# Peptides against a protein of PDB entry 5CWW: the designs that were tried, part 115

Target 1, 194 residues: chain A of PDB entry 5CWW
Amino acid sequence: VPKLQGPFDFDLNPEDEQDDEVELKDIYVIGEKPRVADLMRGEEEELEMMKEDQHNGLSLNIICLLSTSGQVKICLDIDGVEAQWLPPRSKNKRLFAPPPEPPSLLTFQTFDTLKPAEVTPDGWPMFSEDATSPYSFYVTHPAGITYISLTPWVFRLESELQSDSEAGTEFRIDLLAKGQGSERDRIFTQTRTQ

## One batch from the design tools (peptide; made by RFdiffusion4, then SolubleMPNN)

Design b2_p27_7_s2 (from b2_p27_7, 8 letters changed)
Fold by OpenDDE base, seed 2:
Structure b2_p27_7_s2 (fold): chain B 194 residues (1-194), chain A 27 residues (1-27)
Amino acid sequence: as target 1 above (194 residues)
Amino acid sequence: SEERLQKLAKKLAELVERRKEERKKAE
């Protein structure tokens, strides 16, 4: 049985967002790609698939959160929360294990996919995958469909995570943080047929 | 805000450094 994980602490939430005001409706998780060393232990078939995907994925889990209002929050799992399975009912509830520190997520970016006029109480935005890229996805809502891509920054972040060079790292990270972040494009808008 | 972006950059830099240190320890 999967262990229920959470609550997560969110680091660097937008100051204007009271955590209590955002009703979350959907979650989209992009799992970290296994390290090359771990890939060498994997089945040959996984190695062939990854050779074709020249894009070394991010060595961090990405957690995307979607609110009822169409707000997307892109979070990074900086602590490396592994999927924990409930240990088999071992009898010894060590009652006194200090509660593990709640895992922290780093809020990388927050943005809206809907205009204020498009937000409806009954609107249910949902994530859907992009078959062409693990770092791209769609937000679907009755008002429209928005394409989102994390590719503009994911590769750069991974390059820094894997780099042995300290030279210029701070500068490049600063540029990454201050950059435009994720690509977003409204690919479809539902015209209200009056 | 600009302050938030500075904090974000700092947190990302700390993450990068931590990962580098972890990799060096594993070698």
Scores: peptide ipSAE 0.592, ipTM 0.936, DockQ to the pose 0.786
Fold by OpenDDE base, seed 5:
Structure b2_p27_7_s2 (fold): chain B 194 residues (1-194), chain A 27 residues (1-27)
Amino acid sequence: as target 1 above (194 residues)
Amino acid sequence: SEERLQKLAKKLAELVERRKEERKKAE
């Protein structure tokens, strides 16, 4: 039986944001790309195809959260949440280890896809994938469609995660954190027919 | 806030270091 995971703790939420204030509507998960070491356990032919796909994705799961107001929260799975199964009912009253600390997600970025005037009580924002990139997606709402791309920072973060050098790491991470983060582009806006 | 960004940078740095250590142990 799969173990229910959660609640998740959101590390570094915006100071002005209380978790209770954000009603989540949708979740979009970008799974981590397999590590090269894990790929080496597969057939040699699959390794050659993945080398050509130069898109070394992030070796972390990304969890995108979408609120009813069109707020997007980009979170990183820093703990590496794996599928957990309930331990088999062993008859032995093993001392219940204290419940493990809930997994934490690192809130990388939070932003809005809707203007305040576009937020409606009956709005239904939703995620949809971009077939051209695993690190790009759309937020659709009756008011419009917003394209989002994580590519500006994902590859830079991965390069640091895979780097053997400490030289300049702190500086590059600081730039990554302070950067503009994800790309956002409103590709469609519904004209209010008066 | 600037403080949050500093904390974010710190958390990311810690993640990078942890990942490097894990990789070294796997070798």
Scores: peptide ipSAE 0.592, ipTM 0.936, DockQ to the pose 0.780
Fold by OpenDDE base, seed 3:
Structure b2_p27_7_s2 (fold): chain B 194 residues (1-194), chain A 27 residues (1-27)
Amino acid sequence: as target 1 above (194 residues)
Amino acid sequence: SEERLQKLAKKLAELVERRKEERKKAE
């Protein structure tokens, strides 16, 4: 029987966000791509193609959360949440191992896709995929459509995760964290037909 | 905040180091 997972603990939430104040409306998950080293055990030809397509996906799951107000939260699965199964009912009183630490998500970035005046009680923001890239998506709301791309930082983070060198890693990570993060562009705004 | 960004950088660095160690153990 599958084990219910969650709730997740959110690390580095914005200070002003009380956990109880953000009503979630939608979730968009970008699954991790296999590591190059794991692919090396396969046919050599597939490895060369993956090197040329420099966009080896991030070796981490990304969880995007969308609130009713149009707030997007980009989270990284740093613990590597795997499918868990209920332990077989073994009669042996397993010593109460301390409850496993709840899985944590690292909040990488939080931003709004709607202006305050665009937020309505009947509004229903939703995620939709971009067929051209697994690391790009749209937030659709009656007020408009926002394009989001994680590509500005995903590649850089993956390069550090796969690096065998420690030289300059701290500096590059600091630049990554302090950067603008995800690309965000309002591609459509609904004109109020009077 | 700047403090949050510093904490984020630290956590990302820790993640990178952990992944490097895991790779070394798998080899």
Scores: peptide ipSAE 0.591, ipTM 0.936, DockQ to the pose 0.765
Fold by OpenDDE base, seed 4:
Structure b2_p27_7_s2 (fold): chain B 194 residues (1-194), chain A 27 residues (1-27)
Amino acid sequence: as target 1 above (194 residues)
Amino acid sequence: SEERLQKLAKKLAELVERRKEERKKAE
């Protein structure tokens, strides 16, 4: 049985967000691209499929959080949280090791997909995947649908993670952090039938 | 805020360096 992981600590949350004020409605996880070295331990068939996917995915898990208000939070798993399985119920009172420090997520970006007037108590925003890219997805709400793409920064971040050069890294990372971040496009807006 | 962005940049830089070090150790 998979062990429920959490609570997560969110590093660099917006200062104005009280942890208790944001009601989460949905979570979207983008798994890290397996390292070639880790793939070499798997079946040869999985290796061929990953080579063809020209999409140089990020070597980090991305966790997207969606609030009732349509706020999206993009978080990076910097610690590499692996799926933990519940240890078999061995009866032995293993001394409860102090609970491991909760895994930390780095909040990369936070943004809204809804206007304040579009937020409704009965509105349930949801994530949906984009079949064309693992780093693109939709936020659906009765008021509208927003397309989101992480590709503008994911590629750049991965390039830095895989770079052997230290030259200019600080500068490029600074530009990445200060950049516009994720692409957002409202592709559909529900017109109130008068 | 500008301060937050600076902290973000720092955290990302630390991550990049850590990954580089890990890669060098695996070679």
Scores: peptide ipSAE 0.593, ipTM 0.936, DockQ to the pose 0.800

Design b2_p27_7_s3 (from b2_p27_7, 9 letters changed)
Fold by OpenDDE base, seed 3:
Structure b2_p27_7_s3 (fold): chain B 194 residues (1-194), chain A 27 residues (1-27)
Amino acid sequence: as target 1 above (194 residues)
Amino acid sequence: SEERLKLLAKKLAELVERRKEERKKKE
């Protein structure tokens, strides 16, 4: 049985956000690209399909969080959270190892998909995948649909993670942090015919 | 805030350096 992972510690949350005030409605996880070393244990046929995908992904998990208000939070898994399984119910009193430090998520970006006037108490925004890109998705709400793409910064970050050159890295990372260039486009708006 | 962005850049830089060091140790 898969173990529910958490709680997560959110690093670099906006100072004014009390964690208790943000009601989360949905979560969307973009898994890291497979590591070449992990691929070598698989069958040869799976290796060829994965080689083409290896160049087009981030070597970090991305966790997207969606609030009732339509706020999206993009978080990076900097610790490399692996899927955990519930240990078999062994009756032996395992000495309560101190609870492992909760994994930390780095809050990369936060933005809204709804206008203040579109936010309703009964609104239920949801994530949906884009079949054409692993780093693009939609936020659906009764008021409308918003397309989101992480591609503008994901490939740049991966380039830095895989680079052997230290020249200019600090400058490029500073630009990446300041730019936070996720694309956000409202593709559909429900017009209330008054 | 500008302070948050500076801290974000710092944490990303630390991540990049850590990953580079880990790769060098595996080679």
Scores: peptide ipSAE 0.565, ipTM 0.930, DockQ to the pose 0.786; fails the geometry check
Fold by OpenDDE base, seed 1:
Structure b2_p27_7_s3 (fold): chain B 194 residues (1-194), chain A 27 residues (1-27)
Amino acid sequence: as target 1 above (194 residues)
Amino acid sequence: SEERLKLLAKKLAELVERRKEERKKKE
């Protein structure tokens, strides 16, 4: 039986977001790139193809949350939440280890995909994938479609995660935090026929 | 806020360091 994962603690949630006020409508998960060590057990030819793909991925899970208002929250799985299965009911009263601390998600970025005037009570924004990139997706709403790409900062973050050098790391991380760099483009807007 | 960004940078730095240490332990 899969262990129910959650609740998640959200680190660095915007101060103004009361947990109860943001109605989530959709979740989009971008899985981490496969670990090279796990791939080394495969055939050498698959390893070469995967090495090329590995250079473009993040070694962290990304969890995107979408609210009714069209707000997107980009969260990083900093703890590396792995799928946990409930151990088979072995009869032995395992000493209740204190419940593990709930995994934390780091709120990296929050932004809106809708203008205030486009937000409606009956609005139903949804995520959809971009088949061409694992780090790009769309937010679809009756008012319009927004293209989102995480690629600019994902690349930079992964570079830091994989770097053996500490030189300049602090500076680059500071720039990453300040700039974030998600692309957000409205590709379609529904014209209100007056 | 600037304070949030500073804290974000700190948490990212901690993440990077932790991951580097974990890699070094596996080698």
Scores: peptide ipSAE 0.561, ipTM 0.929, DockQ to the pose 0.776
Fold by OpenDDE base, seed 5:
Structure b2_p27_7_s3 (fold): chain B 194 residues (1-194), chain A 27 residues (1-27)
Amino acid sequence: as target 1 above (194 residues)
Amino acid sequence: SEERLKLLAKKLAELVERRKEERKKKE
């Protein structure tokens, strides 16, 4: 039986945002890129073709959260949440190990897709995928559609994760944190029919 | 806040280091 995982602990939430104040409407998960080594345990020849495609993914899961107000929260799965199965009921009263610490998500970035005037009580913002990129998606709302791309920082973060050198890592990470360079573009706005 | 960004940078750095260590152990 799969174990329900959660609640997630959100690390580094914005200071002004209490988790209790944000009503979530949708979740969009970008799965980590499979490690070549884990996939290729059997076939050596396919290794070369997958190398080119492997440079374009993040070795971390990304969890995007969408609030009723159109706020997007980009979180990184730093713990590598694997599917946990309930241990088989062995009869032996092994002392219940303390419940594992809830998995932590690192809040990388938070931003709005709607203007305050566009937020409606009955608004239902939703995520939708971009077929052209796993790290791009849309937020749809009655007021409009916003394109979001995580590509700019995802590539840089993955480069650091895969780097064998410590030289300049701190500096580049600092730039990543400060830049939080997700692209956000309102591609459609519904004109109020007067 | 600037403080939050500094903390974010720190946590990202820790993540990077952890991943590097994990990779080295699997080799």
Scores: peptide ipSAE 0.562, ipTM 0.928, DockQ to the pose 0.772; fails the geometry check
Fold by OpenDDE base, seed 4:
Structure b2_p27_7_s3 (fold): chain B 194 residues (1-194), chain A 27 residues (1-27)
Amino acid sequence: as target 1 above (194 residues)
Amino acid sequence: SEERLKLLAKKLAELVERRKEERKKKE
């Protein structure tokens, strides 16, 4: 049985967001690119296909959170949360080791997909994947559909993660943090036919 | 806020450094 993961601690949440104010409606997880070392254990054909795709992926899991208001929160799994299985019910009363510190997610970016006037109590925003890119997705809501792409900063971040050079890293990371660079485009808006 | 962005940059830098160190240990 898979172990339920969480709770997650959110690092660098916006100060104005009280945890109680954001009702989550959906979660979209972008898994990290497979590590070459892990792929070496698989079939050679899968290895070649994944090598080509590896150049365009991030070596971190990305957790996207969607609120009832259409707010998207982009979080990075900095701790590398792995899928855990429930330990076999060994009856041994292992002394409750203090619960391990909850894994932390780094809040990279937060943005809205809806205008305040589009937010409705009965609104149910949802994520949907983009078949063309693992780092692009849609937010669907009765008011409209928003395309989101993380590609611009994902590439830059991965470049830093894979770089052997420390030269200029601090500067580039500073630019990355300031720019963030997620694309957000409203591709459809529901016109209220009066 | 600018302060938040500075903290974000710091956290990202720490992440990058940690990942580099982890790679070096696996080699």
Scores: peptide ipSAE 0.561, ipTM 0.929, DockQ to the pose 0.784

Design b2_p27_8_s1
Fold by OpenDDE base, seed 5:
Structure b2_p27_8_s1 (fold): chain B 194 residues (1-194), chain A 27 residues (1-27)
Amino acid sequence: as target 1 above (194 residues)
Amino acid sequence: AEEAAREEEKRRRVLEALKEALKKLRE
């Protein structure tokens, strides 16, 4: 999994002044679905397994950010896709391509996994993967474990990314933004036996 | 009311950014 080396530019973050003060604790990256061309280089068996996983993966990288307070920020790497679609410009001009600008991350959703009373200075929220789905994961904290799934919107977003039709795009994107965001379920809560 | 307005503004910004992103990707 290519570790996205920062710095991430959050220029596309909604200017919630409060988001800049968020101390990050962990990062979870969901890589873009490999292109069919890249899959064809792999063993035929891997192609069959990917067909059964009906989850049409997102063609964008997803960057999940976790704060010390248990806030999760779901970000989309929009620039990563542009680089893939631009035909390789002709090899000949040795013009020092300016250092690639850090990928602009679009914050798709922000939500809390902890109640204010559960936030502790000694808390260590962490991401962990869900072996059953690439678009589901857990946030673990001493106060509890929260299951998160991106599946409610990932498929719809991918459909728009793959759609060549501009007709209805505005409406469908509006539904994505207004619709149900990521699923969030507290699956475990540590009972303070006082 | 203020929290709802902030959430709506966030959603609006996400919507605008997604529209712009899709436009760039289709270009």
Scores: peptide ipSAE 0.268, ipTM 0.795, DockQ to the pose 0.058; fails the geometry check
Fold by OpenDDE base, seed 1:
Structure b2_p27_8_s1 (fold): chain B 194 residues (1-194), chain A 27 residues (1-27)
Amino acid sequence: as target 1 above (194 residues)
Amino acid sequence: AEEAAREEEKRRRVLEALKEALKKLRE
């Protein structure tokens, strides 16, 4: 089983035979929201602006993968959360601490941006950022441009991550996992002038 | 049917992982 020697262990279930054939073309990373506590060392005024922007990003890193076929995988770095919330292990750098295991990525959602007829062997889908939102981006391909937004689920997930109440958590997480969370809109389609 | 089962299993894994993450965050 070729271990994807990437910095991330994809829990690629080896039984997902279909994933082994997926040629990746691009990666888009949405970094975790900086801890407010680390920002609090700065000016109080920035804190008030961040409080008003209740659109506090997700505390998890998001890794988006794009295949040659225009398939997008949205992955969450769950292990990164453990590292953040674990009290800083006392700086006893035990010299022989095993190298930190690469963070495990959980595939949250997989979807296509291209129709089967639009997929070409020479097609090069690419990610591009949305300057208006850190949780929105575009997939560009010669056949068209697709707008993607993670906002429908990101804020809900963050609310659960920050919630101290376990009441209803299972239900809300179930809704997140079962939902088609990401918004997808084809904003441009190249008309083949026949 | 097999694709639906794979999607369901994937959703289950997401659910379980998120639950575990939340447990760790709340400890």
Scores: peptide ipSAE 0.265, ipTM 0.796, DockQ to the pose 0.060; fails the geometry check
Fold by OpenDDE base, seed 3:
Structure b2_p27_8_s1 (fold): chain B 194 residues (1-194), chain A 27 residues (1-27)
Amino acid sequence: as target 1 above (194 residues)
Amino acid sequence: AEEAAREEEKRRRVLEALKEALKKLRE
Protein backbone atom coordinates (compact mmCIF):
# COMPACT_ATOMS: atom_id res chain seq x y z
CA VAL B 1 0.00 0.00 0.00
CA PRO B 2 1.71 3.21 -1.02
CA LYS B 3 1.67 4.98 2.32
CA LEU B 4 1.27 8.63 1.62
CA GLN B 5 3.94 9.65 4.08
CA GLY B 6 2.78 12.81 5.81
CA PRO B 7 0.95 15.99 4.85
CA PHE B 8 1.93 17.33 1.47
CA ASP B 9 2.93 20.95 1.50
CA PHE B 10 1.41 22.64 -1.48
CA ASP B 11 3.55 25.34 -2.90
CA LEU B 12 0.34 27.26 -3.25
CA ASN B 13 1.02 30.36 -5.21
CA PRO B 14 0.24 32.95 -2.52
CA GLU B 15 -1.10 35.20 -5.27
CA ASP B 16 -3.91 32.84 -6.06
CA GLU B 17 -6.23 34.42 -3.48
CA GLN B 18 -8.89 32.03 -4.69
CA ASP B 19 -6.81 28.97 -3.84
CA ASP B 20 -6.92 29.57 -0.08
CA GLU B 21 -10.70 29.43 -0.09
CA VAL B 22 -10.93 26.28 -2.16
CA GLU B 23 -12.51 23.52 -0.14
CA LEU B 24 -11.10 20.18 -1.21
CA LYS B 25 -13.61 17.37 -1.51
CA ASP B 26 -11.64 14.52 -3.01
CA ILE B 27 -8.11 13.32 -3.75
CA TYR B 28 -6.98 10.93 -6.46
CA VAL B 29 -3.46 9.52 -6.29
CA ILE B 30 -1.65 7.88 -9.16
CA GLY B 31 1.31 5.98 -7.79
CA GLU B 32 4.67 5.96 -9.48
CA LYS B 33 5.56 3.13 -11.81
CA PRO B 34 7.16 0.28 -9.95
CA ARG B 35 10.91 0.24 -10.38
CA VAL B 36 12.28 -2.15 -12.97
CA ALA B 37 14.43 -3.69 -10.27
CA ASP B 38 11.36 -4.63 -8.27
CA LEU B 39 9.75 -6.08 -11.37
CA MET B 40 12.82 -8.18 -12.17
CA ARG B 41 12.12 -10.19 -9.06
CA GLY B 42 8.75 -11.05 -10.52
CA GLU B 43 7.74 -12.96 -13.62
CA GLU B 44 9.78 -11.96 -16.70
CA GLU B 45 6.57 -11.97 -18.71
CA GLU B 46 5.13 -9.00 -16.85
CA LEU B 47 8.28 -7.02 -17.51
CA GLU B 48 8.02 -7.63 -21.22
CA MET B 49 4.39 -6.55 -21.20
CA MET B 50 5.27 -3.32 -19.44
CA LYS B 51 8.01 -2.63 -21.98
CA GLU B 52 5.62 -3.18 -24.84
CA ASP B 53 2.97 -1.00 -23.30
CA GLN B 54 4.19 2.28 -24.78
CA HIS B 55 2.65 4.06 -21.84
CA ASN B 56 5.41 3.42 -19.38
CA GLY B 57 4.07 4.85 -16.16
CA LEU B 58 5.54 8.00 -14.72
CA SER B 59 8.31 7.61 -12.17
CA LEU B 60 6.64 10.36 -10.13
CA ASN B 61 3.57 10.20 -7.95
CA ILE B 62 0.68 12.27 -9.23
CA ILE B 63 -1.80 13.76 -6.80
CA CYS B 64 -5.05 15.13 -8.15
CA LEU B 65 -7.12 17.43 -5.97
CA LEU B 66 -10.81 18.16 -6.47
CA SER B 67 -12.62 21.14 -4.98
CA THR B 68 -16.30 21.66 -4.21
CA SER B 69 -16.50 23.89 -7.26
CA GLY B 70 -15.21 21.13 -9.52
CA GLN B 71 -11.71 22.55 -9.85
CA VAL B 72 -9.04 19.94 -10.47
CA LYS B 73 -5.41 20.47 -9.55
CA ILE B 74 -2.90 18.01 -10.91
CA CYS B 75 0.19 17.91 -8.72
CA LEU B 76 3.52 16.16 -9.09
CA ASP B 77 5.45 14.80 -6.14
CA ILE B 78 8.91 16.04 -7.04
CA ASP B 79 10.42 15.47 -3.61
CA GLY B 80 9.48 11.84 -3.69
CA VAL B 81 11.87 11.46 -6.58
CA GLU B 82 14.66 13.19 -4.71
CA ALA B 83 14.28 10.86 -1.77
CA GLN B 84 14.46 7.82 -4.01
CA TRP B 85 17.64 8.86 -5.74
CA LEU B 86 19.48 10.13 -2.72
CA PRO B 87 22.10 7.51 -2.04
CA PRO B 88 21.24 5.72 1.16
CA ARG B 89 22.93 7.90 3.71
CA SER B 90 25.46 5.76 5.55
CA LYS B 91 23.85 3.84 8.46
CA ASN B 92 25.87 5.46 11.20
CA LYS B 93 24.71 9.01 11.31
CA ARG B 94 21.54 8.39 13.27
CA LEU B 95 21.63 12.10 13.67
CA PHE B 96 18.01 13.11 13.77
CA ALA B 97 17.77 14.06 10.18
CA PRO B 98 15.40 16.94 10.42
CA PRO B 99 12.00 15.41 9.89
CA PRO B 100 11.88 14.91 6.17
CA GLU B 101 10.35 18.08 4.92
CA PRO B 102 6.91 17.14 3.72
CA PRO B 103 7.09 16.48 0.03
CA SER B 104 6.46 19.61 -1.94
CA LEU B 105 3.79 19.18 -4.55
CA LEU B 106 4.24 20.99 -7.80
CA THR B 107 0.97 22.03 -9.38
CA PHE B 108 1.33 21.02 -12.98
CA GLN B 109 -2.13 22.02 -14.16
CA THR B 110 -5.36 23.51 -12.80
CA PHE B 111 -8.70 23.46 -14.59
CA ASP B 112 -12.43 23.47 -13.96
CA THR B 113 -14.79 20.62 -14.73
CA LEU B 114 -17.97 22.56 -13.95
CA LYS B 115 -19.44 25.76 -15.25
CA PRO B 116 -20.23 28.37 -12.62
CA ALA B 117 -23.95 27.76 -13.10
CA GLU B 118 -23.48 24.05 -12.44
CA VAL B 119 -21.85 24.58 -9.05
CA THR B 120 -24.34 23.87 -6.28
CA PRO B 121 -23.93 23.73 -2.50
CA ASP B 122 -25.22 20.18 -2.42
CA GLY B 123 -23.34 19.08 -5.51
CA TRP B 124 -20.37 16.94 -4.56
CA PRO B 125 -17.86 16.22 -7.28
CA MET B 126 -15.96 12.95 -6.94
CA PHE B 127 -13.10 11.18 -8.65
CA SER B 128 -13.53 7.77 -10.17
CA GLU B 129 -10.94 5.58 -11.80
CA ASP B 130 -10.71 4.47 -15.39
CA ALA B 131 -10.16 0.74 -15.42
CA THR B 132 -8.44 0.95 -18.81
CA SER B 133 -5.68 3.37 -17.81
CA PRO B 134 -4.06 4.41 -14.54
CA TYR B 135 -3.49 7.88 -15.99
CA SER B 136 -7.11 8.51 -16.88
CA PHE B 137 -10.03 9.18 -14.57
CA TYR B 138 -13.45 10.76 -14.29
CA VAL B 139 -14.88 13.63 -12.32
CA THR B 140 -18.49 12.87 -11.52
CA HIS B 141 -20.95 15.55 -10.46
CA PRO B 142 -24.76 15.63 -10.54
CA ALA B 143 -24.48 18.13 -13.39
CA GLY B 144 -22.27 15.89 -15.50
CA ILE B 145 -19.26 13.64 -15.96
CA THR B 146 -15.87 14.81 -17.20
CA TYR B 147 -13.20 12.49 -18.54
CA ILE B 148 -9.61 13.43 -17.74
CA SER B 149 -6.50 11.91 -19.28
CA LEU B 150 -2.92 12.69 -18.31
CA THR B 151 -1.50 10.55 -21.12
CA PRO B 152 -0.68 13.45 -23.45
CA TRP B 153 2.10 14.69 -21.18
CA VAL B 154 2.94 11.80 -18.85
CA PHE B 155 4.83 9.87 -21.50
CA ARG B 156 6.85 12.89 -22.52
CA LEU B 157 7.73 13.72 -18.95
CA GLU B 158 8.79 10.17 -18.23
CA SER B 159 10.98 10.19 -21.31
CA GLU B 160 12.80 13.21 -19.94
CA LEU B 161 13.13 11.69 -16.48
CA GLN B 162 14.78 8.63 -17.97
CA SER B 163 16.97 10.52 -20.39
CA ASP B 164 20.66 10.63 -19.53
CA SER B 165 21.24 13.40 -22.03
CA GLU B 166 21.00 16.97 -20.84
CA ALA B 167 21.10 18.10 -24.44
CA GLY B 168 17.76 19.48 -25.50
CA THR B 169 16.15 18.81 -22.11
CA GLU B 170 15.29 22.45 -21.58
CA PHE B 171 13.65 22.68 -24.96
CA ARG B 172 11.63 19.51 -24.53
CA ILE B 173 10.46 20.46 -21.05
CA ASP B 174 9.53 23.89 -22.31
CA LEU B 175 7.41 22.27 -24.99
CA LEU B 176 5.84 20.07 -22.35
CA ALA B 177 4.95 23.02 -20.14
CA LYS B 178 3.65 25.13 -23.01
CA GLY B 179 1.67 22.32 -24.55
CA GLN B 180 -1.88 21.48 -23.84
CA GLY B 181 -1.64 19.46 -20.68
CA SER B 182 -4.29 16.98 -19.71
CA GLU B 183 -7.09 15.95 -21.99
CA ARG B 184 -10.47 17.05 -20.69
CA ASP B 185 -13.78 16.01 -22.16
CA ARG B 186 -17.31 16.43 -20.82
CA ILE B 187 -18.78 13.08 -21.74
CA PHE B 188 -22.15 13.58 -20.06
CA THR B 189 -24.28 16.55 -19.08
CA GLN B 190 -27.39 16.11 -17.01
CA THR B 191 -30.25 17.92 -18.66
CA ARG B 192 -32.62 19.15 -15.99
CA THR B 193 -35.96 18.41 -17.47
CA GLN B 194 -37.78 21.38 -16.12
CA ALA A 1 -4.39 39.32 -20.15
CA GLU A 2 -3.97 38.84 -16.42
CA GLU A 3 -5.16 35.24 -16.60
CA ALA A 4 -2.76 34.52 -19.44
CA ALA A 5 0.10 35.99 -17.42
CA ARG A 6 -0.79 33.81 -14.45
CA GLU A 7 -0.85 30.73 -16.63
CA GLU A 8 2.51 31.63 -18.11
CA GLU A 9 3.99 32.12 -14.66
CA LYS A 10 2.63 28.76 -13.55
CA ARG A 11 4.15 27.12 -16.60
CA ARG A 12 7.47 28.76 -15.85
CA ARG A 13 7.42 27.44 -12.30
CA VAL A 14 6.63 23.97 -13.55
CA LEU A 15 9.50 24.18 -15.98
CA GLU A 16 11.94 25.31 -13.33
CA ALA A 17 10.86 22.68 -10.87
CA LEU A 18 11.11 19.95 -13.47
CA LYS A 19 14.58 21.09 -14.46
CA GLU A 20 15.69 21.03 -10.86
CA ALA A 21 14.17 17.63 -10.33
CA LEU A 22 15.94 16.25 -13.38
CA LYS A 23 19.21 17.71 -12.21
CA LYS A 24 18.87 15.98 -8.86
CA LEU A 25 17.92 12.71 -10.48
CA ARG A 26 21.00 12.78 -12.64
CA GLU A 27 23.39 13.43 -9.71
Scores: peptide ipSAE 0.266, ipTM 0.797, DockQ to the pose 0.060
Fold by OpenDDE base, seed 4:
Structure b2_p27_8_s1 (fold): chain B 194 residues (1-194), chain A 27 residues (1-27)
Amino acid sequence: as target 1 above (194 residues)
Amino acid sequence: AEEAAREEEKRRRVLEALKEALKKLRE
């Protein structure tokens, strides 16, 4: 069960005054792919299935936020990688571990799924899953349905996370950040029957 | 022009954060 770790502090830089007014409607969480080491406790068969899925998922949690206006924000849980180090349960010392700092979310990409004219007070967008991929999903709205896929960048990012070589990392990450991020395709538009 | 600059700044922040994250993962 992906533990929804508590309220994410959006280190939203206060200078983006416009982001404070975004009313959130829905959240879609893509859990990190379990590390092979954690799977090694399970049956060899599950390991083979994960090897065959050439599409190794991202080792980071992804949090997608959807506003009432149909804006999607793709966030990466960067700190979640550190939190996997469960502090050794040494029993005795009630060291008041400072409350774990809420995981810092990095906004990777923001985009709209609706045109301004399609935004209505009664038309609330929602996320829906894609059964074919955990890194693909839909935004449904009375005005239409938008397909979103994170696969174009997720695999590249994972490759960098798993890379032992620092050589060229800066360049490849720069390309990742500058590139077109998520795939977005409007697959259905409701024609208003006049 | 202002919107383009804002997008570029956002991309730069993403880049920096990703670099830091990668550094932590490799230590």
Scores: peptide ipSAE 0.268, ipTM 0.795, DockQ to the pose 0.059

Design b2_p27_8_s2
Fold by OpenDDE base, seed 2:
Structure b2_p27_8_s2 (fold): chain B 194 residues (1-194), chain A 27 residues (1-27)
Amino acid sequence: as target 1 above (194 residues)
Amino acid sequence: AEAARREEEKRRRALEALKEALKKLRE
């Protein structure tokens, strides 16, 4: 797993002054899935399982950012695109590769998992994985637990990334832009015992 | 409604940037 250890340069649109003041608490990374073509070198059985699993993973890394207020930002790592299309740079160039330019993250979606009244100075939200799905996770907070799934859009985005045809691209992008984005469900709310 | 439109626009810009990046890599 490439250690995304560098500060992510968010091409935050300067017009969104409000996003610059968000204190980050946690990061959750969903690694890119290898291309099926690269997996074809693997055992035939894995290929059949991947065909049945309708969810061929996204070929981009997804970076989820969580603020102290429970705001989630879903970001896409564009540099992952370069890694897929660039022929594997010979191992030797890693030594002289200019410091990897900070990954350019594109913000796909921003949303809140907590109500303003639920935000407390001592309440720290955290990510936790869903063992049943690589594209689903939880945000846990003392006030409650929110289930998040990226499945509504990940497959469509991957299909676009793998599409060789420019035909219909504008339409598909428009659908992705107008879509509801990630699924969110508050599965648990802590009842304040008065 | 305005907030939703702003979010859509942000997402659109992100997707368009991604598309452009992909195009450059295919060239």
Scores: peptide ipSAE 0.440, ipTM 0.889, DockQ to the pose 0.040
Fold by OpenDDE base, seed 3:
Structure b2_p27_8_s2 (fold): chain B 194 residues (1-194), chain A 27 residues (1-27)
Amino acid sequence: as target 1 above (194 residues)
Amino acid sequence: AEAARREEEKRRRALEALKEALKKLRE
């Protein structure tokens, strides 16, 4: 596992030789939403209503990585899943657990927000939140602003994560894999005043 | 077309790994 000297271990596909040389500039974390089912264990009726709300967040942390070149990598935190299902470690074993292994990140999608001609040595892209949606954000750069939304796939992924049946999983995963993934829209481009 | 296929395959592998991880946690 190539240990990036960062807080995250990337299972980078060895075939992406270009990914190893990517200088990261910014990180954007979308925290997991608590499972409503675990919070409402006593109110069965409200649980059914919340299952219908298509806007239930993903039960996984999403880690978005931004390079100096404007490349965005959207990763899923698998260790977050482990933490949810692991019984709460009894408070008392302050045993020096080996330093928590950095979370294993699975890359869901990689894409660019800048054209090659827009990449400048002094132009640093940055993440910014969308106040209207936890699963949408912006990449800002002097050359322009790109809107990104994870909403096209997050719900379908969450549905798969919550599915107790292995039946049809291959088909659903296939649909997720073949999907366009995240929405990406350049909402602003800085006109070079010639 | 080839680039799209590569991205699909990467995503598939990620999703499959996630599924396996979840399965192990449910057991």
Scores: peptide ipSAE 0.441, ipTM 0.889, DockQ to the pose 0.040
Fold by OpenDDE base, seed 1:
Structure b2_p27_8_s2 (fold): chain B 194 residues (1-194), chain A 27 residues (1-27)
Amino acid sequence: as target 1 above (194 residues)
Amino acid sequence: AEAARREEEKRRRALEALKEALKKLRE
């Protein structure tokens, strides 16, 4: 299995050999939401505000990769799953722990933000955050700006991760797999004033 | 249509792998 040399071990399916030639330009990380239980040690009032935000974020880290061609890859950090079940390692044990193995990333979705005609050698796409939502962001390029939202699937995935019952899991996974995935909207296109 | 099916399959595999990882943690 060709291990992509990078800070992340991609369980790249050998059929995704096309990914080896993808030049990455930018990385955007959406951190996992802290477990409510860890936050409960603080003030009760913050807990009520977090309960009302039914949008409990994903308990996994999301790693977004952006290529020079404007291709976005949305990856899930599997190691975040292990971290959920491991008792919080006291801060002191991190110093002597063997270097954490690079996170294993699972590719949830791959899509393009640019049309082939918009891809230029000198054009550099970049991520930018959406201040209104932790699960939304923009890809900016000289040709245009694309809004991306993970909200269509993040909640469903989190619900699956938190489910104690295996009943219906196959069905829910099937729905997630067949779903449209992330929202992608071009909000601005640079019109070449000829 | 074929590209969409391939993407669906990739996503399915990712989700299944995640599911398996979760199962291992619950055991």
Scores: peptide ipSAE 0.442, ipTM 0.889, DockQ to the pose 0.040
Fold by OpenDDE base, seed 5:
Structure b2_p27_8_s2 (fold): chain B 194 residues (1-194), chain A 27 residues (1-27)
Amino acid sequence: as target 1 above (194 residues)
Amino acid sequence: AEAARREEEKRRRALEALKEALKKLRE
């Protein structure tokens, strides 16, 4: 299995070997929301402000990968899940802990932000954050700017992650799988004034 | 249509893997 030379091990299905040939240009990380327990160490006032932000963020890290061709891959960090449920390992075992295995990333969605004709050797697609939402961002390229939002599925996924019941899990997963996925909107296109 | 189906299948596999990982942690 050709290991993508990157800080992340992709458990890419062998059928997705074509995705392994994608040259990465940029990485965008959406961190997991801090746990309520970590927030309780802060001022009570900050806890009230977070309750008003109705967007229950995902308890997993999201890793977005951007290729030179403008392909975006949305990945979920599974190792973050282990950190949620495992009690903090006592400090003493850290000294001889094997180097942390690279995070296992699950690919949730792959899509293109550029048309084939817009892909240029000199193109430099880049991620940029959206100040209005932690789960929205932009892909900028000389050919145009694409807005991306993960909000259509993040809430549903989080609900599944927080569900203690196995009942209906298959149905909810099916809905997530069949869902539209991320919102994508080209907000700007550079007109080639020929 | 075929591309959409492939993407759905990929997503399903990812979600199933996530589910399995979560299940192992609850055990």
Scores: peptide ipSAE 0.442, ipTM 0.889, DockQ to the pose 0.040

